Peptides against a protein of PDB entry 4Z5W. Designs and how they scored, part 125

Target 1, 305 residues: chain A of PDB entry 4Z5W
Amino acid sequence: IPDVFLELNKLWYFSAQSNLFNGEMPRSLSNSRSISLLSLRNNTLSGQIYLNCSAMTNLTSLDLASNSFSGSIPSNLPNCLRLKTINFAKIKFIAQIPESFKNFQSLTSLSFSNSSIQNISSALEILQHCQNLKTLVLTLNFQKEELPSVPSLQFKNLKVLIIASCQLRGTVPQWLSNSPSLQLLDLSWNQLSGTIPPWLGSLNSLFYLDLSNNTFIGEIPHSLTSLQSLVSKENAVEEPSPDFPFFKKKNTNAGGLQYNQPSSFPPMIDLSYNSLNGSIWPEFGDLRQLHVLNLKNNNLSGNIP

## One batch from the design tools (peptide; made by RFdiffusion4, then SolubleMPNN)

Design b2_p20_1_s3 (from b2_p20_1, 10 letters changed)
Fold by OpenDDE base, seed 5:
Structure b2_p20_1_s3 (fold): chain B 305 residues (1-305), chain A 20 residues (1-20)
Amino acid sequence: as target 1 above (305 residues)
Amino acid sequence: SPVLSGSFLTTYDDNPIRTP
């Protein structure tokens, strides 16, 4: 990418995603006062990520996903006072989330999916201080770590939590009960154990639940049959979506399905590939908004209602 | 080992399929 952005003093939106750009981000781009949305996703950019937050006062969205950046996560990003959305997916950091992210009050949406992030306990302890954080994607990190269950963790405004395919140990964390606005939870492809907690059914906005491919035992909580968002449409709060798309990846080398908004996901309960027992509750019939109920590969018995 | 069929969510894909 040429170093000409100083001359582009009116540039508000720069999208150069899905090209073949290589080398480092040009310094003029990292100092752009005009750019609000920057997407360089799916290129071969390299070097360290550096943004002059004192200059980039209009930066609201940053998508650098699927690049060959190296080094640490930029600790100065919280100084970008208008920066709301960050997609750093598929950047191999091999790092922990910086402590400075405790001060990242503008942050609404963060993805580190497949970014070699380490120490989930530290990550969650830091990110809980981001009071405006609504979307958190940490898929394909923290390999074989333990998902912390510390009740003091609070993500009050969290709407989308995706921590899939981490081989995480532990249980469904109680601290999620402090996120009453949670709409989407994906904890699939982990090594989570214990029972599925009944308090999940109290998450009135939860319309998408993926706990598949874990080691959960016991019965399906009856409280899941009373998920309000799946009983009635009245609580579908249209909220601003992240500026980055989601992808539903299958365990095959096939391309993932792209979803531009969390609301585009079909309402789903996926509890497949666990060790759940007992019966299917007939009250699942009350979930009139449910599109997908996946209970395959469990130890369920009795009659299908 | 049986290939467990399943899906999970990310924010990247090298060859995304657009949902209609």
Scores: peptide ipSAE 0.498, ipTM 0.846, DockQ to the pose 0.450
Fold by OpenDDE base, seed 1:
Structure b2_p20_1_s3 (fold): chain B 305 residues (1-305), chain A 20 residues (1-20)
Amino acid sequence: as target 1 above (305 residues)
Amino acid sequence: SPVLSGSFLTTYDDNPIRTP
């Protein structure tokens, strides 16, 4: 990419995604005062990620996913006072979340999916201080760590939480009950155990629940049959709209289904591939907005309602 | 081990399929 962005002093949106760009990000781009949205995803860019936050005063969205960047996670990003959305997926950092992210008050949407992030406890302890954080994606990190259940963790404004395919141990964390605005929860492809907690059914905005491919036991909580978002459409929930798409993948190598917005996901309860027992509650029939109910590969018995 | 089927959500794809 040529180093000409100083001359482009009116450039507000720069998208060069899914090209064959290599080398380092131009310094003029890292110092652009005009750019609000920057997407360089799906290239072969390399070097250290550096953004001059003092210069980039208009930066609101950053997508650098699927590049060959190296080095540390830029600890100065919280100084980009208007920066709301960050996608650093598939950048191999081999790092922990910087402590400076405690001060990242502008942050609304963050993804480190498949970025070799370590120490989930530290990550969540840091990110809970991001008061405006609505979307958090940490898929394919923290391999074989324990999902912390510390009740003091609080994500008050969290709407989308995805921590899938980490082989995480532990249980469904009680601190999630402190996120009453949660709309989407994906904890699939872990090693989570215990019972599915009844308080999940109290998350009135929850329309997408994926707990598949874990080791959950016990009965399906009857409270899931009363999820308000799946009973009626009457409660218009504010949609989180990160500036990066989501992908539903079967594996790391296969092409995933692209969803541009969380609202594009079909309302779903997926509890498949666990060790759940008991009956299928007839009251699942009350979930008139539910599109997908996946209960396969469990130990369920009785009649199918 | 049984081949577990399913999907998970992420924010990257090298060859994405557009949903209908």
Scores: peptide ipSAE 0.505, ipTM 0.842, DockQ to the pose 0.456
Fold by OpenDDE base, seed 3:
Structure b2_p20_1_s3 (fold): chain B 305 residues (1-305), chain A 20 residues (1-20)
Amino acid sequence: as target 1 above (305 residues)
Amino acid sequence: SPVLSGSFLTTYDDNPIRTP
């Protein structure tokens, strides 16, 4: 990418995604005062990520996913006072979340999917201080760590939590009950154990639940048959979506289905590939908005309602 | 890579199948 952005003093939006750009980010771009949205996703950019937050006062959205950047996570990003959305998916940092992210009050959406992030306990302890955080994606990190169950963890405004394919141990964390606006939860492809907690059915905005491919035991909580978002359409809280899309993938390399907004996902309960027992509750028939109920590969018995 | 029977959510895809 040429170093010509100094002359582009009115540039608000720059998208150069899905090209063949290599080398480092141009310094003039990292110092742009005008740019609000920057997307360089799916290129071969390299070097250290550096953004001059004192200059980049209009930066609101950053997508650098699927690049060959090296080095540390930029600890100065919280100084970009208007920065709301960050997608750092598929950048191999081999790092922990910077402590400075405790001060990241502008942050609304963050993805480190498949970014070699370590120490989930520290990550969640830091990110809980981001009072405006609504979307958190941590898929394909923290390999074989334990998902923290510390009751003091609090994500009050969390709407989307995705921590899939981490081989995480532990249970469904009780601190998620403090996230009453949670709409989408994906904890699939882990080693989570215990029972599915009944309080999940009290999350009135929860329309997408994926707990598949874990080691959950016991009965399906009857409270899941009373999820209000799946009973009635009226509970859809319209909120601004992140500026980056989501992808439903079968593996790390295969093409996925693109979803531009969380609301575009079909309403779903996926509890497949666990060790759940007991019956399928007839009251799942009350979930008139439910599109997908996946209970396959469990130890369920009795009649199919 | 082995095709998983299930799926999970991410925020990257270099070759998406379709955009709804």
Scores: peptide ipSAE 0.495, ipTM 0.836, DockQ to the pose 0.391
Fold by OpenDDE base, seed 4:
Structure b2_p20_1_s3 (fold): chain B 305 residues (1-305), chain A 20 residues (1-20)
Amino acid sequence: as target 1 above (305 residues)
Amino acid sequence: SPVLSGSFLTTYDDNPIRTP
């Protein structure tokens, strides 16, 4: 990418995704006063990520996913006072979340999917201080760690939580009950155990639940048949979605289905590939908005209602 | 829309399939 962005003093949106750009980010780009949206996703950019937050006063969205960047996570990003959305997926950091992210009050959406992030306990302890955080994606990190169940963790404004395919141990954490606005939860492809907690059915905005490919036992909580978002068309307040898309993938290498907004996901309960027992509740018939109910590969018995 | 069973969510894809 040429170092010409000083001349582009009115440039608000720069999207150069899915090209063949290599080398480092040009210095003039890292100092741009005008850019609000920056997407360089799916290139071969390298070097350290550096942004001059004192200069980049209009930066609101940053997508650097699927690049060959190296080094540390930029600890100065919280100084970008308008920065709301960050996608750092598929950047190999081999790092922990910086402590400075406790001060990241502008942050609304964060993804580190497949970014070699370590220490999930520290990550969640830090990120809970981000009062405006609504979307958190941590898929394909924290290999073989334990999902913390510390009740003091609070994500009051969290709407989307995705921590899939981490080989995480533990149980469904009770601190999620402190997130009453949760709309989407994906904890699939882990090593989570125990029972599915009944309080999940109290999350009135929860329309997408994926707990598939774990080691959950016991009965399906009857409270899941009363999920309000699946009973009635709640006016899903079209809240501002992240400026980056989501992908539903079977594996790391296969092409995934692209979803530009979380609201584009079909309403779903996926509890497949566990060790759940008991019956299928006939009251699942009350979930008039439910598009997908996946209960396959469990130990369920009785009659299909 | 075809829902892929046994999938997980990410924010990257090298060869995405656009949902209609």
Scores: peptide ipSAE 0.481, ipTM 0.824, DockQ to the pose 0.343

Design b2_p20_1_s4 (from b2_p20_1, 12 letters changed)
Fold by OpenDDE base, seed 5:
Structure b2_p20_1_s4 (fold): chain B 305 residues (1-305), chain A 20 residues (1-20)
Amino acid sequence: as target 1 above (305 residues)
Amino acid sequence: APVLTGSFLTTFDDNPILTP
């Protein structure tokens, strides 16, 4: 990418995603006063990520995903006072989340999916201080760590939580009950154990639940038949989504389905590939908005209602 | 072994040419 962004002093949106750009990010780009939206996703960019937050006063969205960047996670990003959305997926940091992210009050959406992030306890302890955090994606990190169950963890404004394919141990964490606005939960492809907690059915905004491919035991909580978002068409106020797409990755090398908005996901309960027992509750018939109920590969018995 | 035909959510695509 040429170092010409000083001349482009009116450039508000720069999208150069899905190209073959290599080398470092231009210094003029990291000092741009005009850029609000920056997407360099899916390139071969290298070097350290550096942004001059004192210059980049208009930066609101940053997508650097699927690049060959090296070094540390930029600890100065919280100084970018308007920065809301960050996608750092598939950048191999081999690092912990910086302590400076405790001060990241502008942050609304963060993805580190497949970024070699370590120490989930530290990550969650830091990120709970981000009071405006609504979307958190941590898929394919924290390999074989324990999902912390510390009840003091608090994500009050969290709407989307995705921590899939981490081989995480532990149980469904009680601190998620402190997130009453949660709409989407994906904890699939872990080693989570215990029972599915009944308090999940109290998350009135929860329309997408994926607990598939874990080691859950016991009965399906009857409270899941009372998920209010799946009973009634609530006027889901379309709140501003992340400026990055989601991908539903199948375990087959087939391309992922792209979803531009969390609201574009079909309403779903996936409890497949567990050790759940008992019957299917007839009251699942009350979930008039439910599109997908996946209970395959469990120890369920009785009649199909 | 039964082929686990599961899926999970990410914010990257391994095959960006196949995303419509």
Scores: peptide ipSAE 0.474, ipTM 0.811, DockQ to the pose 0.543
Fold by OpenDDE base, seed 3:
Structure b2_p20_1_s4 (fold): chain B 305 residues (1-305), chain A 20 residues (1-20)
Amino acid sequence: as target 1 above (305 residues)
Amino acid sequence: APVLTGSFLTTFDDNPILTP
């Protein structure tokens, strides 16, 4: 990418996604005063990520996903006072979340999916201080760590939590019951154990639940038949979605389905590939908004209602 | 081997299928 952005004093949006750009990010771009949205996703950019937050006063969205960047996570990003959305997916950091992210009050949406992030306990302890955090994606990190169940963790404004394919141990964390605005939960492809907690059915906005491919035992909580978002069409207040898309990826090298907004996901309960027992509750028939109920590969018995 | 036909959510894909 040429170093010509100093002359572009009115550049608000720069999108150069899905190209063959290589080398470092231009210094004129990392010092742009005008840029609000920067997307360089799916290129071959390299070197360290450096953003001059004192210059980049209009930066609101940053997508650097699927690049060959190296080094540390930029600890100065909280100084970008308008920065809301960050996608660092598929950047191999081999790092912990910087402690400076405790002060990241502008942050609304964060993805580190497949970024070689370590220490989930420290990551969640830091990110709980981000009062405006609504979307958190941590898929393909923290390999074989334990999902912390510390009751002091609080994500009050969390709407989307995705921590899939981490081989995480532990249970569904009780602190998540303090996230009443939770709409989407994906904890699939872990080693989570214990019972599915009944308080999940009290999350009135929860329309997408994926607990598939874990080691959950016991009965399906009857409270899941009373999920209000699946009983009635709640007017999902379309709060501003993240500036980055989601992908429903199969555990294959096949392309994933792109979803531009969390609201575009079909309402779903996936509990497949566990060790759940007992019956299928007839009251799942009350979930009139439910599109997908996946209970396959469990130890369920009795009649199918 | 049971084809684990599972899916999970991410924010990257090299060859995405656009949903209408």
Scores: peptide ipSAE 0.509, ipTM 0.855, DockQ to the pose 0.429
Fold by OpenDDE base, seed 4:
Structure b2_p20_1_s4 (fold): chain B 305 residues (1-305), chain A 20 residues (1-20)
Amino acid sequence: as target 1 above (305 residues)
Amino acid sequence: APVLTGSFLTTFDDNPILTP
């Protein structure tokens, strides 16, 4: 990428995604006063990520995903006072989330999916201070760590939580009950155990639940048949989605289905590939908005309602 | 829409399939 962004003093949106760009991010780009949205995803860019937050006063969205950047997570990002969305997926940091992210009040959407992030306890303890955080994606990190169950963790405004394919141990954490606006939960492809907690059915905005490919036992909570978002078409006010797409993938290498907005996901309950027992509740028939009910590969018995 | 069963969500894909 040429170092010519000083001349582009009116440039508001720069998208150079899915190209063959290599080398470092241009210094003039890292100092741009005009850029609001920056996407360089799916290139071969390298070096350290550095942004001059004192200069980049209009920066609202940053997508650097699927690049060859190295080094630490930029600890100064909270100084970018308008920065709302960050996608750092598939950047190999081999790091913990910086303590400075406690002060990241502009942050609304964060993805570190497959970014070699370590210490999930520290990550969640830091990120709970981001009062405007609505979307958090931490898939393919924290390999074989324990998912914290500390009741003091609070994500009051959280709408989307995705922590899939981490081989995480533990149980469904009670602190998620402190997120009453939760719309999407994906904890699939972990080593989570215990029972599925009944309080999940109290999350009235929850329309997408993936707990598949875990080691859950016991019965399906009857409270899941009363998920309000799946009973009635509540006009979920489409709050502004993250400026980065989501992908539904079978594995890391296969092509995934692209979803530009979380609202584009079909309403789903996936409890497949667990050790759940008991019957399928007939009251699943009350979930008129439910598109996908996946209960396969469990120990369920009785009649299919 | 084709429902991929046994999948997880992420924010990267090298060869995405656009949902209709």
Scores: peptide ipSAE 0.481, ipTM 0.823, DockQ to the pose 0.332
Fold by OpenDDE base, seed 1:
Structure b2_p20_1_s4 (fold): chain B 305 residues (1-305), chain A 20 residues (1-20)
Amino acid sequence: as target 1 above (305 residues)
Amino acid sequence: APVLTGSFLTTFDDNPILTP
């Protein structure tokens, strides 16, 4: 990418995604005062990620996903006072989330999906201080760690939580009950155990629940048949989507289905590939907004309602 | 091993399929 962005003093949006750009990010781009949205996703950019937050006063969205960047996670990003959305997916950091992210009050949407992030306990302890955090994607990190269940963890404004394919141990954490605005939860492809907690059915905005491919036991909580977002349409709060798309993937290498907004996901309960027992509740028929109910590959018995 | 026909959500894809 040429170092010409100093001359582009009115450039508000720069998208160069899905190209063949290599080398380092140009210094003039890292110092741009005008840029609000920067997307360089799906390139071969390399070197250390550096942004001059004192210069980049208009930066609101940053997508650097699927690049060959190396080094540390930029600890100065919280100094970008307008920065809301960050996608660092598929950047191999081999790092913990910086402690400075406790001060990241502008942050609304964060993805580190498949970024070799370590220490989920530290990550969640840090990120809970981000009071405006609504979307958190941590898929394909924290391999074989334990999902912390510390009741003091609090994500009050969390709408989207995705921590899939981490081989995480533990149970569905009680601290998620402190996120009453949660709309989407994906904890699929882990080693989570115990029972599915009844308090999940109290998450009145929860329209997408994926707990598939875990080791859950016991009955399906009857409270899931009373999820208000799946009973009626009236509670569909259109919230500002992250500036990065989501992908529903079967594996890391296969093409995924692209979803530009969380609201574009079909309302779903996926509890497949667990060790759940008992009956299918007839009251699942009350979930008139539910598009996908996946209960396959469990130990369920009785009649299909 | 049974090919677990599950899916998960992420924010990267090298060859995305657009949802209709």
Scores: peptide ipSAE 0.486, ipTM 0.836, DockQ to the pose 0.435

Design b2_p20_2_s1 (from b2_p20_2, 12 letters changed)
Fold by OpenDDE base, seed 3:
Structure b2_p20_2_s1 (fold): chain B 305 residues (1-305), chain A 20 residues (1-20)
Amino acid sequence: as target 1 above (305 residues)
Amino acid sequence: SLPVTQPLTSPNAKPTNLIF
């Protein structure tokens, strides 16, 4: 990418996604006063990520995902006072979340999916201070760590939590009950154990639940048959979605389905590939908004309602 | 049978061979 952005004093949006750009990010781009939306996703960019937050006063969205950047997570990003959305998926940091992210009050949406992030306890302890954090994606990190159950953890405004494929140990954490606005929870492909907690059915905005491919035991909580978002067609208040899409792969060989908004996901309960027992509750028939109920590969018994 | 559903991921520009 040429170093010409100093002359582009009115440039508000720059998208150069899915090209063959290599080398470092241009210094003039890292110092742009005008840019609000920056996306360099899907290139071969390298070196360290550096942004001059004192210059980049209009930066609201940053997508650097699927590049060959190296080094640490930029600890100065909280100084970008308008920065709301960060996509760092597939950047191999081999790092912890910086302590400076406690001060990241502008942050609304964060992805580190497959970024070799370490220490989930420290990451959640830091990120709980982000009062505006609504979307958190941490899939393919924290390999074989324990999902912290510390009751003091609080994500008041959290709407989307995705921590899949981490081989995480532990239980469904009680601190998630403090997130009454939670719409989407994916904890699939972990080593989570214990029972599925009944308080999940009190999350009135929860329309997408994936607990598949874990080691959960006991009965399916009857309270899941009373999930209000799945009983009634709530007018999903279209809150501003993250400026990054989501991908759900159906098959290993298929292209992942792209979803631009969490509301574009089909309403779903996936509890498949666990050790759940007992009956399928007939009251799942009351979930008139439910598109997918997946209970495959459990120890369930009795009649299919 | 291989699980039909893969976990949600943020945008991977190439469909990563996330062999789950």
Scores: peptide ipSAE 0.093, ipTM 0.695, DockQ to the pose 0.092
Fold by OpenDDE base, seed 4:
Structure b2_p20_2_s1 (fold): chain B 305 residues (1-305), chain A 20 residues (1-20)
Amino acid sequence: as target 1 above (305 residues)
Amino acid sequence: SLPVTQPLTSPNAKPTNLIF
C-alpha cells in the first residue's frame, strides 16, 4: 500500500479488503486525521500494528483481520477516543489483552477470534470495564484454559458473546446472568460440564443459544421453553451491528456463510452433542419465533412431542 | 438433516480440531 494518505485529507472510508497487499501499513495511514472506517482485512500485511491515536481522531472502525501482523496488541488503542469496532481475528499475537483496555470506553465491538490470545481470566477481568462493550468474540483462543465463574464479573451491556472452540473447562458461568441484554451466546465446541443452568431462560433477549459439543449433563431446563424473544416478536431489542462480518460453516469442508449482521442469524437453540437426559418438553411448541432446535446426539428419552 | 452447527467465528476460522 503506497504512503500517500497525507494528500487524502478528506478520506473518510478506506476499504482494501480481500486483495494481495503485503508489507507494513503505511505511516501516513496510521496518522490519518480524516479516516473513520479502515478495513485492510484478508491481505498479507505484516509488521507491528501501530496507530497514532492522537492524529487518528476520527477513527471509529478498524478491521485488520486475516493479516500477517506480528508483535503485541497495541496498548494505546484506548486513546483512539472514537474507536468503537475492532476486528483483529486471525492475527497471531501470542499475547494477553493489554491492561490499558480497562479504559476503552468507546469500545462497542471486539473480535480476537483465532488470534492466539492467552489468559481468559485476565481478558474478562479487563474487558468488563469496557462499559459500552456490546459484542465480544474470543473463539479459537485460550486453549484448554478454565472459563472463569467469578460472580463479580459484570458485562452489563453485552448483547453478543462468542467463546467457541477453545477447549475451555468449567461450567456455564453465573456472571452471564448479569448481562440481561444478551441476545446471542455461543459457548460451543468446548469441554464445559455440569448442568445447563435454569437462569438462562430469564435472558429475555436471548434468541440464539449454542451450547453444542460440550459435556453437559442432566435435563434440559424447562425455563428455555419460556425464552421471551423466542415466544413473541415484541421483544426485538435493537440488534448489535458490529462493522465486521461473522462466519458460520454448515459443513467442515464448505466455505463459511458470511453474515454481515448478527440479525441475519436464525433464532436457534443448539444443545446437540452433549450428555443431556430426560424428555423433550412439549412447551418448545410455544417458541413461535424459533427456527432451529437441535437436540441431536444426547441421551434424551420419552416421546417426541 | 439439520446442518451440523459450527461455532460462530469472525472471520472464516476453520475450527482446527473438529474431532467428530
Scores: peptide ipSAE 0.024, ipTM 0.662, DockQ to the pose 0.064
Fold by OpenDDE base, seed 5:
Structure b2_p20_2_s1 (fold): chain B 305 residues (1-305), chain A 20 residues (1-20)
Amino acid sequence: as target 1 above (305 residues)
Amino acid sequence: SLPVTQPLTSPNAKPTNLIF
């Protein structure tokens, strides 16, 4: 990418996604006063990520995903006082989240999906201080770590939590009960154990639950039949989604379906590929907004209601 | 056959082959 962004003093939006750009990010781009939205996703950019947050006073969205950047996560990003959305998916950092992210009050949406992030306990301890954090994607990190169950963790404004395919151990963490605005939870493809907690049914905004491919035991909590977002339409407030899409694969060999917003997901309960027992509650018939109920590959018995 | 649900990922410009 040429170092010409000083001449582009009116440039508000720069999207250079899905090109063949290589080398480092231009210094003039890292100092742009005008840019609000920067996307360099899906290139071959390399070197250290550096942004001059004192210059980049208009930066609101940053997408650097799927690049060959190296080194540390930029600890100065919290100084970008308007920066709301960060997508660092598929950047191989091999790092922990910086302690400075405790001060990241502008942050609303963060993805580190498949970024070789380490220490989930430290990551969650840091990110709980981000009071405006609504979307958190941590899929394909923290390999074989334990999901912390510390009840003091608080994500009050969290709407989307995705921590899938981490081989995480532990249980469904009680601290998620402190997130009453949670709309989407994906903890699939882990090694989570114990019972599915009944308090999940108290999450009145939860329309998408994926606990599939874990080691959960016991009965399906009856409280899941009373999920208010799946009973009635009235509570679907379309809030601003992250500037980054989500991907769900239908099959191992299929291309991922792109979803631009969490609201584009079908209302779903997926408890498949566990060790759940007991009956299917007939009161699942009360979930008039539910599109997908997946209970396959469990130890369930009795009649299908 | 119900589709094998795969975990949600943020934008992987190349579909992450989740090798499970």
Scores: peptide ipSAE 0.019, ipTM 0.615, DockQ to the pose 0.101
Fold by OpenDDE base, seed 2:
Structure b2_p20_2_s1 (fold): chain B 305 residues (1-305), chain A 20 residues (1-20)
Amino acid sequence: as target 1 above (305 residues)
Amino acid sequence: SLPVTQPLTSPNAKPTNLIF
């Protein structure tokens, strides 16, 4: 990418995604006062990520995902006072979340999916201070770590939490009960154990629950039949989606389905591939908004309602 | 048969090969 962005003093949006750009990010781009939206996703860009946050006073969205960037996560990003959305998916940092992210009050949406992030305990302890954090994607990190259950963890404004395919141990963390605005939870493809907690059914905005491919035991909580978002449509608050899409792969060989907004996900309860027992509650029939109920590959018994 | 749901990922223009 040429180093010409100093002359582009009116450049508000720059999208160069899915090209063949190589080398480093231009220094003039890292110093742009005008740019609000920067997307360089799916290139072959390399080097250290550096942004001059004192110059980049209009930066609101940063998508650098699927590039060959190296080094540390930029600890100065919290100084970008308008920066709301960050997509660093598939950047191999081999790092922890910087402690400076405790001060990241502008942050609303963060993805580190498949970015070789380490220390989930430290990551969650840091990110809980991001009071405006609504979307957190941490899939394919923290390999074989324990999902912290510390009740003091608090994500008050969290809407979307995705921590899938981490081989995480532990239980469904009680601190999620402090996230009453949670709409989407994906903890699938981990090594999570214990029972599914009844308080999940108190998350009145939760329309998408994926706990599949874990080691959960016991009965399905009856409280899941009373998930208010799945009973009625009336609570669909149109919230501003993150500037980055989501991907759900249907099959190992299929391309991922792109979802541009969390609201575009089919309302779903997926508890498949666990060790759940007991009956299927007939009251799942009351979930008129539910598109997918997946209970396959469990130890369930009795009649199918 | 409900398809095997794969975990949600953020936008990766190259599909994450989840090798299970």
Scores: peptide ipSAE 0.019, ipTM 0.574, DockQ to the pose 0.096

